# Ledger of designs, part 133: peptides against a protein of PDB entry 2YKT

Target 1, 231 residues: chain A of PDB entry 2YKT
Amino acid sequence: SRSEEMHRLTENVYKTIMEQFNPSLRNFIAMGKNYEKALAGVTYAAKGYFDALVKMGELASESQGSKELGDVLFQMAEVHRQIQNQLEEMLKSFHNELLTQLEQKVELDSRYLSAALKKYQTEQRSKGDALDKCQAELKKLRKKSQGSKNPQKYSDKELQYIDAISNKQGELENYVSDGYKTALTEERRRFCFLVEKQCAVAKNSAAYHSKGKELLAQKLPLWQQACADPS

## One batch from the design tools (peptide; made by RFdiffusion4, then SolubleMPNN)

Design b2_p16_6_s3 (from b2_p16_6, 9 letters changed)
Fold by OpenDDE base, seed 4:
Structure b2_p16_6_s3 (fold): chain B 231 residues (1-231), chain A 16 residues (1-16)
Amino acid sequence: as target 1 above (231 residues)
Amino acid sequence: SEEEKELKELEKKLYG
């Protein structure tokens, strides 16, 4: 029946979220944590590299013929520091605005979806059973009427059951239809949330890249000329 | 019901 088909569709949406979306989201979060860790590792490794560069700058500053190159090397390290500060801000956003929030939601969502599906199933079954009962009673009544010498005795009751069946059928169909719409809305909401959080990350990432580009564009010509200019 | 209460609470946490 139309109602049964719509019911199956509704259940399938919930099942898809529970069995496909949420596990995939958990994996996404895990991969995000790995990515965060790797970026943190890059930051740490870069610090060591540029600290060593500072040491080279110190040696240049102590030299008789390369003093000005010491300043260049220090500037390179300073620009790196500024770029890394922007990266750290991006990482904070990545952690706090995406990973943490998704992790909190996915954990709660498992419980929510289970309860929501159960509620829907219970109510759907209740309405279905009530309808089936009325249909069965009507069938019994009709059998009695056919065997009776006075069928007119049952006519009013028959009309009442027919009306009840019609009303219950309509209620069931509406409930299942609304349930399906609700389920689709729930699915869309989860994807939208992911997109919105990812947009925030993208914005912060763009800021990091922009700042780095600006700083390097400003200084790189100066650094490139440093060796061409005699002291 | 208690189940409905729990559902509403969870809904509030998720979407509130």
Scores: peptide ipSAE 0.204, ipTM 0.831, DockQ to the pose 0.908
Fold by OpenDDE base, seed 2:
Structure b2_p16_6_s3 (fold): chain B 231 residues (1-231), chain A 16 residues (1-16)
Amino acid sequence: as target 1 above (231 residues)
Amino acid sequence: SEEEKELKELEKKLYG
């Protein structure tokens, strides 16, 4: 029946969220944590590299003929420090605004969806059973009427059951339909949440890239000319 | 129902 089909669709939505979306989201979070760890590693390694660059700058500053190049090397290291600070800020946001929040949501979501599905199933079954009961009673009444010497005696009751069946059928159909819409809304909420959090990450990432680009664009011409200038 | 109460509590945590 139409109601049965819609019911199956509704259950499938919840099932898809619980068995496909949530596990995939957990994997996404895990991959995000791996990415974060790798970037943290890059930051640490970069610090060592640019600290060593500072040392080279110190040597240049102590030299007789390369003093000005010391300043250049210091500037290079400083710009890198600023870029790395932006990266760290981005990573912090990535962790706090995306990963942590998604992890919190996915942890609670299994319980929520289970309860929501159970509630829907219970009510759907209750309405279905009530409908079936009325249908069964009507069938019994009709059989009794056919065997009776006075079928008119049961006419009013038959009409009452017909009306009750019609009403219960309508209620069941509406409930299942609403249930399906609700389930789809729940699915959409989860995707929207992911998109919104990813947008926040994208904004932070853009800020990081912009800052780096600006700093390097400003200084690179100066650095490129440093060796052309006489000491 | 008990189930409804649980749902409301969880919903509040998720979306509140």
Scores: peptide ipSAE 0.212, ipTM 0.838, DockQ to the pose 0.870; fails the geometry check
Fold by OpenDDE base, seed 5:
Structure b2_p16_6_s3 (fold): chain B 231 residues (1-231), chain A 16 residues (1-16)
Amino acid sequence: as target 1 above (231 residues)
Amino acid sequence: SEEEKELKELEKKLYG
């Protein structure tokens, strides 16, 4: 029936979220943590590299003929430090605003969806059973009427059951239809949340890249001329 | 029902 089909569709939406979306989201979070760790590793390794660069700058500063190049090398290291600070801020946001929040939600959401589905199923079944009962009673009544010497005795009651069945059928259909819409809304809500959080990450990432570009663009011309124009 | 109570509680935590 139409209601049965819609019911199936509704259940499938909930099941898809619970069995596909949420597990995939957990994996996404795990991969995000790995990514964060790798970036932190890059940060640490970069620190060592630029600390070594500072050492080279110190040597230049101690030289008689290359003092100004020491300043250049120090500036290079400093710019890196600033860029790295921006990266760290991005990573903190990535962790706190995306990963942590998603992790908290996904754990609670499994229980929420289970309860929501169960509630829907219980109510759907209740309405369905009530409808079935009325249909069965009508059938029994009709059988009695056919065997009676006075069928007219049952006519009013038959009409009452017919009306009840019609009403219950309508209620069931409406309930299931609304349930389906609700389920789809729940699904979309979760995807939208993910998209929105990812957008925030993207903005932070853009800020990191912009800052780096700005700093390097400002200093690079100066560094490039340092050897050609000693001071 | 118990499920309904749980649902309301969880809903509040998630969306409230």
Scores: peptide ipSAE 0.207, ipTM 0.837, DockQ to the pose 0.687
Fold by OpenDDE base, seed 3:
Structure b2_p16_6_s3 (fold): chain B 231 residues (1-231), chain A 16 residues (1-16)
Amino acid sequence: as target 1 above (231 residues)
Amino acid sequence: SEEEKELKELEKKLYG
């Protein structure tokens, strides 16, 4: 029946969220943590490299003929420091505003969806059973009427059951239809939340890249000419 | 029902 088909569709939406979306989201969070860890590793390694560059700058500053190149090397290290600070800010946001929030939600969501599905199933079954009961009673009544010498005796009751069946059928169809819409809304809500959080990450990432580009663009011409300038 | 109460509490935590 139409109601049965829609019921199956509704259950499938909940099943897809519980068995596909949420596990995938957990994996997404795990991959995010790995990414964060890798970036922290890059940060540490980069610090060592540019600290060594500073040491080279110190040596240049101590030299008689390369003092100005010492300043250039220090500037290179300073620009790196500023870029790194921007990266750290982005990582904090990435952790606190995306990963932590998603992790909290995904754990609670399993319980929520289970309860929501159970509630829907219970009510759907209740309405279905009530409908089936009325249909069965009508069938019994009709059988009794056919065997009776006075069928008109049951006519009013038959009409009452027909009306009840019609009402219950409509109620069931509406309930299942609303249930399906609700399930789809729940699914969309989860994707929207992910998109919104990822947009925030993207904005922070863009800011990081822009700052780095600006700093390097400003200084690179100066650095490139440093060896050509007289001492 | 107890289940309904739990659902409402969870909903509040998730979307409140």
Scores: peptide ipSAE 0.208, ipTM 0.834, DockQ to the pose 0.846

Design b2_p16_6_s4 (from b2_p16_6, 9 letters changed)
Fold by OpenDDE base, seed 3:
Structure b2_p16_6_s4 (fold): chain B 231 residues (1-231), chain A 16 residues (1-16)
Amino acid sequence: as target 1 above (231 residues)
Amino acid sequence: SEEEEELEELREKIYG
């Protein structure tokens, strides 16, 4: 029946969220943590490299013929420091605004969805059973009427059951239809939340990249000419 | 019902 098909569709939406979306989201969070860890590793390795560059700058500053190049090397290290500060800011946002929030939600969501599905199933079954009961009673009444010498005696009751069945059928269909819409809304809500949080991360990431580009673009011409301009 | 109460509490925790 139409109501049965819609019921199956509704259950499948909840099932898809619980068995596909949430596990995938958990994996997404795990991959995010791995990404964060890798970026922290890059930060550490980069610090060592640019600290060594500073040491080269110190040596240049102590020389008689290359003092100005010492300043250039220090500037290179300083720009790196500034870029690193922007990266750290981005990572904090990534952790606090995306990963932590998603992790908290996904853990609670399994219980929520189970309860929501159970509530829907219980009410759907209740309405379905009530409808089936009325249909069964009408069938019994019709059998009695066919065996009776006065079938007209049961006509009013037959009409009452027909009306009741019609009303209950409509109620069931409406309930299941609303249930399906609710389930789809729940699914969309989860995707929207993910998109919104990822947009925030993307904006912060863009800011990091922009700042780095600006700093390097500003200084690179100066650094490139340093060896061409003898002191 | 207990189920409805749990559902509402969880809803608030997740989306509130």
Scores: peptide ipSAE 0.182, ipTM 0.807, DockQ to the pose 0.883
Fold by OpenDDE base, seed 4:
Structure b2_p16_6_s4 (fold): chain B 231 residues (1-231), chain A 16 residues (1-16)
Amino acid sequence: as target 1 above (231 residues)
Amino acid sequence: SEEEEELEELREKIYG
């Protein structure tokens, strides 16, 4: 029946979220944590490199003929520090605004979806059973009427059951239809949440890249000419 | 029902 088909579709949406989306989201979070760790590793390694560059700048500053190059090397390290600060802010956002929030939600969501599906199934079954009962009673009444010497005795009751069946059928169809819409909304909500959180991360990432580009564009020409200038 | 209330509370924790 139409209601049965829509019921199956509704259950399939919940099952898809529970069995496909949520596990995939957990994997996404895990991959995100790996990515975060790698970026943290890069930043740490970069710090060591530029700290060593500072030491070279100190040596230049102590030299008789290369003092001005010391300032250049220090500027290079300082620009790196500023870029690194932007990257760290991006990483904080990545962790706090995306990974942590998704991790918290995905764990709770398993329980929520299970309960939501169960509630839907219980109510759907209840309405279905009530409909089936009315249909069965009508069938029994008709059988009794066919065997009776006075079938007209049952005519009013038959009409009542027919009306009840019609009403219950309509209620069931509406409930299942609403259930399907609700399930689709639940699915969309989860994707939208992911997109929104990813957008926030993207904005912070863009800020990091823009700041880095700006700083380097400003300073690089000065650094490039440093060795051409007489000491 | 109590079950419905618990479900709603859980929903709010996730999406509220």
Scores: peptide ipSAE 0.178, ipTM 0.795, DockQ to the pose 0.865
Fold by OpenDDE base, seed 5:
Structure b2_p16_6_s4 (fold): chain B 231 residues (1-231), chain A 16 residues (1-16)
Amino acid sequence: as target 1 above (231 residues)
Amino acid sequence: SEEEEELEELREKIYG
């Protein structure tokens, strides 16, 4: 029936969230943490590399023929330091604005969804059972009427059951329909939250990339000409 | 009901 099909659809939405979305979200969070860790590792390794570059700059500054190249090497290291600072800020936002908040929600969501589904199922069953009962009573009444010498005595009661069945059918259909809309809203809310948090990450990432591009674009022409212009 | 109240509390905690 239409009601049964819509009921199945409603349950499937909840099941999809619990069995597909939430596990996938947990995996997403885990992959995010791995990515964060890798970037932190890059930061650490970069520090050593650019510290070593500074040392090379110091040696150049102490030389007779390459003194001006020392400043170039220092500038290269400094620009990368600034880029790294922007990366660290991005990582903080990535952690605080995305990973932490998603993790907090996903851990609580299983209990919520279970309760929500249970509530829906309980009420749906209650309405369904009430409808089935009325239908069964009408069937019994009709059997009695067929075997009776005076079928007309059951006519008013038959009409009452028909009306009751119609009303209960309508109530069940409305409830299941509303339940389906509610379930879809729950699903959409979760995707919207993910999108919103990812937007925050994207903004911070854009700031990191733009700063790096700006700094390098400003200095790179100078660095490229340094060897052509001996002092 | 108590169950409905618990559900609402959980909803608010997660999405409020």
Scores: peptide ipSAE 0.180, ipTM 0.799, DockQ to the pose 0.837
Fold by OpenDDE base, seed 1:
Structure b2_p16_6_s4 (fold): chain B 231 residues (1-231), chain A 16 residues (1-16)
Amino acid sequence: as target 1 above (231 residues)
Amino acid sequence: SEEEEELEELREKIYG
């Protein structure tokens, strides 16, 4: 029936969230943590590289013929430090605004979805059982009427059951339809939350990249000319 | 009603 099909669709939405979306989200969070660790590793490795560059700048500053190149090498290291500071800010946001919030929500969501599904199932079953009972009573009444010498005495009751069945059928269909819309809204809410959090990450990432581009664009012409200038 | 209250509390914790 129409109501049975809609009921199956509703339950399938909840099952998809519980059995596919939430496990996938947990995996996404895990992959995010791995990515965070890798970026932290890059930060540490880069520090070592540019510290070594500073050492080369110190040697240049101590030389008789390359003293000005020492300042250039120091500037290169300083620009890196500033870029690194922007990366650290991005990573803090990535951790606090995306990973932590997703982790908190996914842990609570299992209980929420279970309760929501249970509420829907309980009410759907209650309405369905009431409808079935009314249909069964009508069937019994009709059987009794067929065996009676005066079937007309049952006509009013038959009409009452027919009306009750019609009303209960309509109520069940409306409830299941609303349940399906609610389930789809729950699914959409979860995807929207993910999209919104990723947008925040994207904004912070853009700020990091813009700062790096700005700093390098400002200094690179100066550095490129350094060897052409007389000592 | 208890189930509805639990549902609402969980909803507020997650999406409030």
Scores: peptide ipSAE 0.187, ipTM 0.805, DockQ to the pose 0.872

Design b2_p16_7_s1 (from b2_p16_7, 6 letters changed)
Fold by OpenDDE base, seed 1:
Structure b2_p16_7_s1 (fold): chain B 231 residues (1-231), chain A 16 residues (1-16)
Amino acid sequence: as target 1 above (231 residues)
Amino acid sequence: SEDEELERLEKEIYAP
């Protein structure tokens, strides 16, 4: 029936969230933590590289004929430091605005979804059982009427059951339909939350890239002419 | 009740 099919669809939405979306989201969070760790590793390795570059700048500053190149090397290291600071800010946002919030929500969501599904199932079953009972009573009444010497005795009661069945059927269909819409809304809100949090990360990432581009674009022409313009 | 539990959980999950 229409109501039975809609009921199956509703249950399948909840099942998909619990068995597909939430496990996938947990994996996404885990992959995010791995990514964060790798970026932290890059930060540490980069520090070592540019510290070594500073050492080369110190040697240039101590030289007889390459003192000005020391300043260039120091500037290169300083630009890196500023870019790194921006990266650290991005990483903090990545951790606090995306990973932590998703982790907190996904752990609680299993309980919520279980309760929501249970509530829906309980009420759906209750309405379905009431309908079935009314249909069964009508069937019994019709059997009695067919075997009776006075079938007209049962005509009013038959009409009452028919009306009750119609009303209960409509109520069940409406409830299941609303349940399906609710389930789809629950699914959508979870995807929307993910999208919104990822947008925040993207915004912070854009700021990081913009800062790096700006600093390098400003200094690179100066660095490129340093060797052609000896002191 | 089930409704109260759902409300509490929803607030916890979707709190700003």
Scores: peptide ipSAE 0.178, ipTM 0.825, DockQ to the pose 0.858
Fold by OpenDDE base, seed 3:
Structure b2_p16_7_s1 (fold): chain B 231 residues (1-231), chain A 16 residues (1-16)
Amino acid sequence: as target 1 above (231 residues)
Amino acid sequence: SEDEELERLEKEIYAP
């Protein structure tokens, strides 16, 4: 029936969220943590590299003919420091505003969806059972009427059951239809939440990249001409 | 109750 088909669709939406979306979200969080760890590793390795660059700058500053190149090397290291600070800010936001929040929500969501589905199933079954009972009673009444010498005796009751069945059928269909819409809304709500959080990450990432680009664009021409300038 | 549980969970999940 139409109501049965829609009921199956509704259950499938909840099932998809519970068995596909949430596990995938957990994996997304795990991959995010790995990404954060890798970036922290890059940060540490980069620090060592640019610390060594500072050492080269110190040697230049101590030289008789390359003092100005010492300043250039120090500037290169300083720009790196500023870029790194921006990255650290982005990572803090990434951790605190995305990963932590998603991790907390995904675990609680399993319980929520289970309860929501159970509530829907219980009410759907209750309405379905009530409808079936009414249909069965009408069938019994009609059978009794067929064997009676006075079928008109049951006409009013038959009409009452027909009306009741019609009302219950409509109620069931409406309930299942609303249930399906609710399930789809729940699914969309979760995707929207993910999109919104990822937008925040994207904005922070853009700020990081822009700051780095600006700093390097400002200094690079100066650095490129340093060897051509007289000592 | 089931409704109270749903409300509590929803609040926890979607709290700002």
Scores: peptide ipSAE 0.188, ipTM 0.829, DockQ to the pose 0.874
Fold by OpenDDE base, seed 5:
Structure b2_p16_7_s1 (fold): chain B 231 residues (1-231), chain A 16 residues (1-16)
Amino acid sequence: as target 1 above (231 residues)
Amino acid sequence: SEDEELERLEKEIYAP
């Protein structure tokens, strides 16, 4: 029936969220943590590299003929430090605003969805059972009427059951329809949340890249001329 | 009840 089909669709939405979306989201979070760890590793490794660069700058500063190049090398290391600070800010946001929040939500969402589905199923079944009962009673009544010497005795009651069945059928259909809309809304809500959080991450990432580009664009011409124009 | 659970969980998950 139409109501049964809609019921199936509704349940499938909830099941898809619970069995596909949420597990995938957990995996997404795990992959995000791995990504964060890798970036942190890059940060640490870069620190060693640029610390070594500073050492080279110190040697230049101590030289007789390359002192100005020492300053250049120090500037290079400093620019890196600033870029790295921006990266760290991005990573903090990535962790706190995306990963942590998603993790908290996904841990609780299974319980929420289970309860929501159960509520829907219980009410749907209740309405369905009530409808079935009325239909069964009507059938029994008709059987009694056929065997009676006075069928007219049951005519009013038959009409009442017919009306009741019609009303209950309508109520069931409406309930299931609304349930489906609700389920779809729940699904969309979760995807939208993910998109919105990812947008925030993207903005922070853009800021990191912009800052790096700005700093390097400012200094690179100076550094490129350092060897050609000794002080 | 399911209603009470939903309400509590909804508030917890989607709290501002």
Scores: peptide ipSAE 0.178, ipTM 0.828, DockQ to the pose 0.764
Fold by OpenDDE base, seed 4:
Structure b2_p16_7_s1 (fold): chain B 231 residues (1-231), chain A 16 residues (1-16)
Amino acid sequence: as target 1 above (231 residues)
Amino acid sequence: SEDEELERLEKEIYAP
């Protein structure tokens, strides 16, 4: 029946979220944590590299013939520091605005979806059973009427059952239809949330890249000329 | 109740 088909579709949406989306989201979070860790590692390694560069700058500053190159090396390290600060801000946002929030929600969502599906199933079954009961009663009534010497005695009751069946059928169909729409909305909400959080990450990432580009574009020509200018 | 539990969970999940 149309109602049964719609019911199956509704259940499948919930099952897809529970069995496909949420596990995939957990994996996404795990991969995000790995990515965060790697970027943090890059930041740490970069610090060591540029600290060593500062030491080279100190040596240049102490030299008689390369003193001005010391300032260049210090500027390079400083620009790096500024770029890394932007990266750290991005990582903080990545952690707090995406990973943490998703992790909290995905755990709660498993419970929510289970309860929501159960509620839907219970109500759907209840309405279905009530309909089946009325149909069965009508069938019994018709059998009694056919065997009776006075079938007209049952005519009013038959009409009542027919009306009840019609109403219950309509209610069931509406409930299942609404259930399907609700399920689809729940699915969309989760994807939208992911997209929105990812957009925030993208904005922060863009800021990091922009700042780095600006700083390097400003200083790089100066640094490139440093060796061409004899002190 | 089941409804109360759903409401609580919904509030927690979709709280701003």
Scores: peptide ipSAE 0.181, ipTM 0.827, DockQ to the pose 0.918

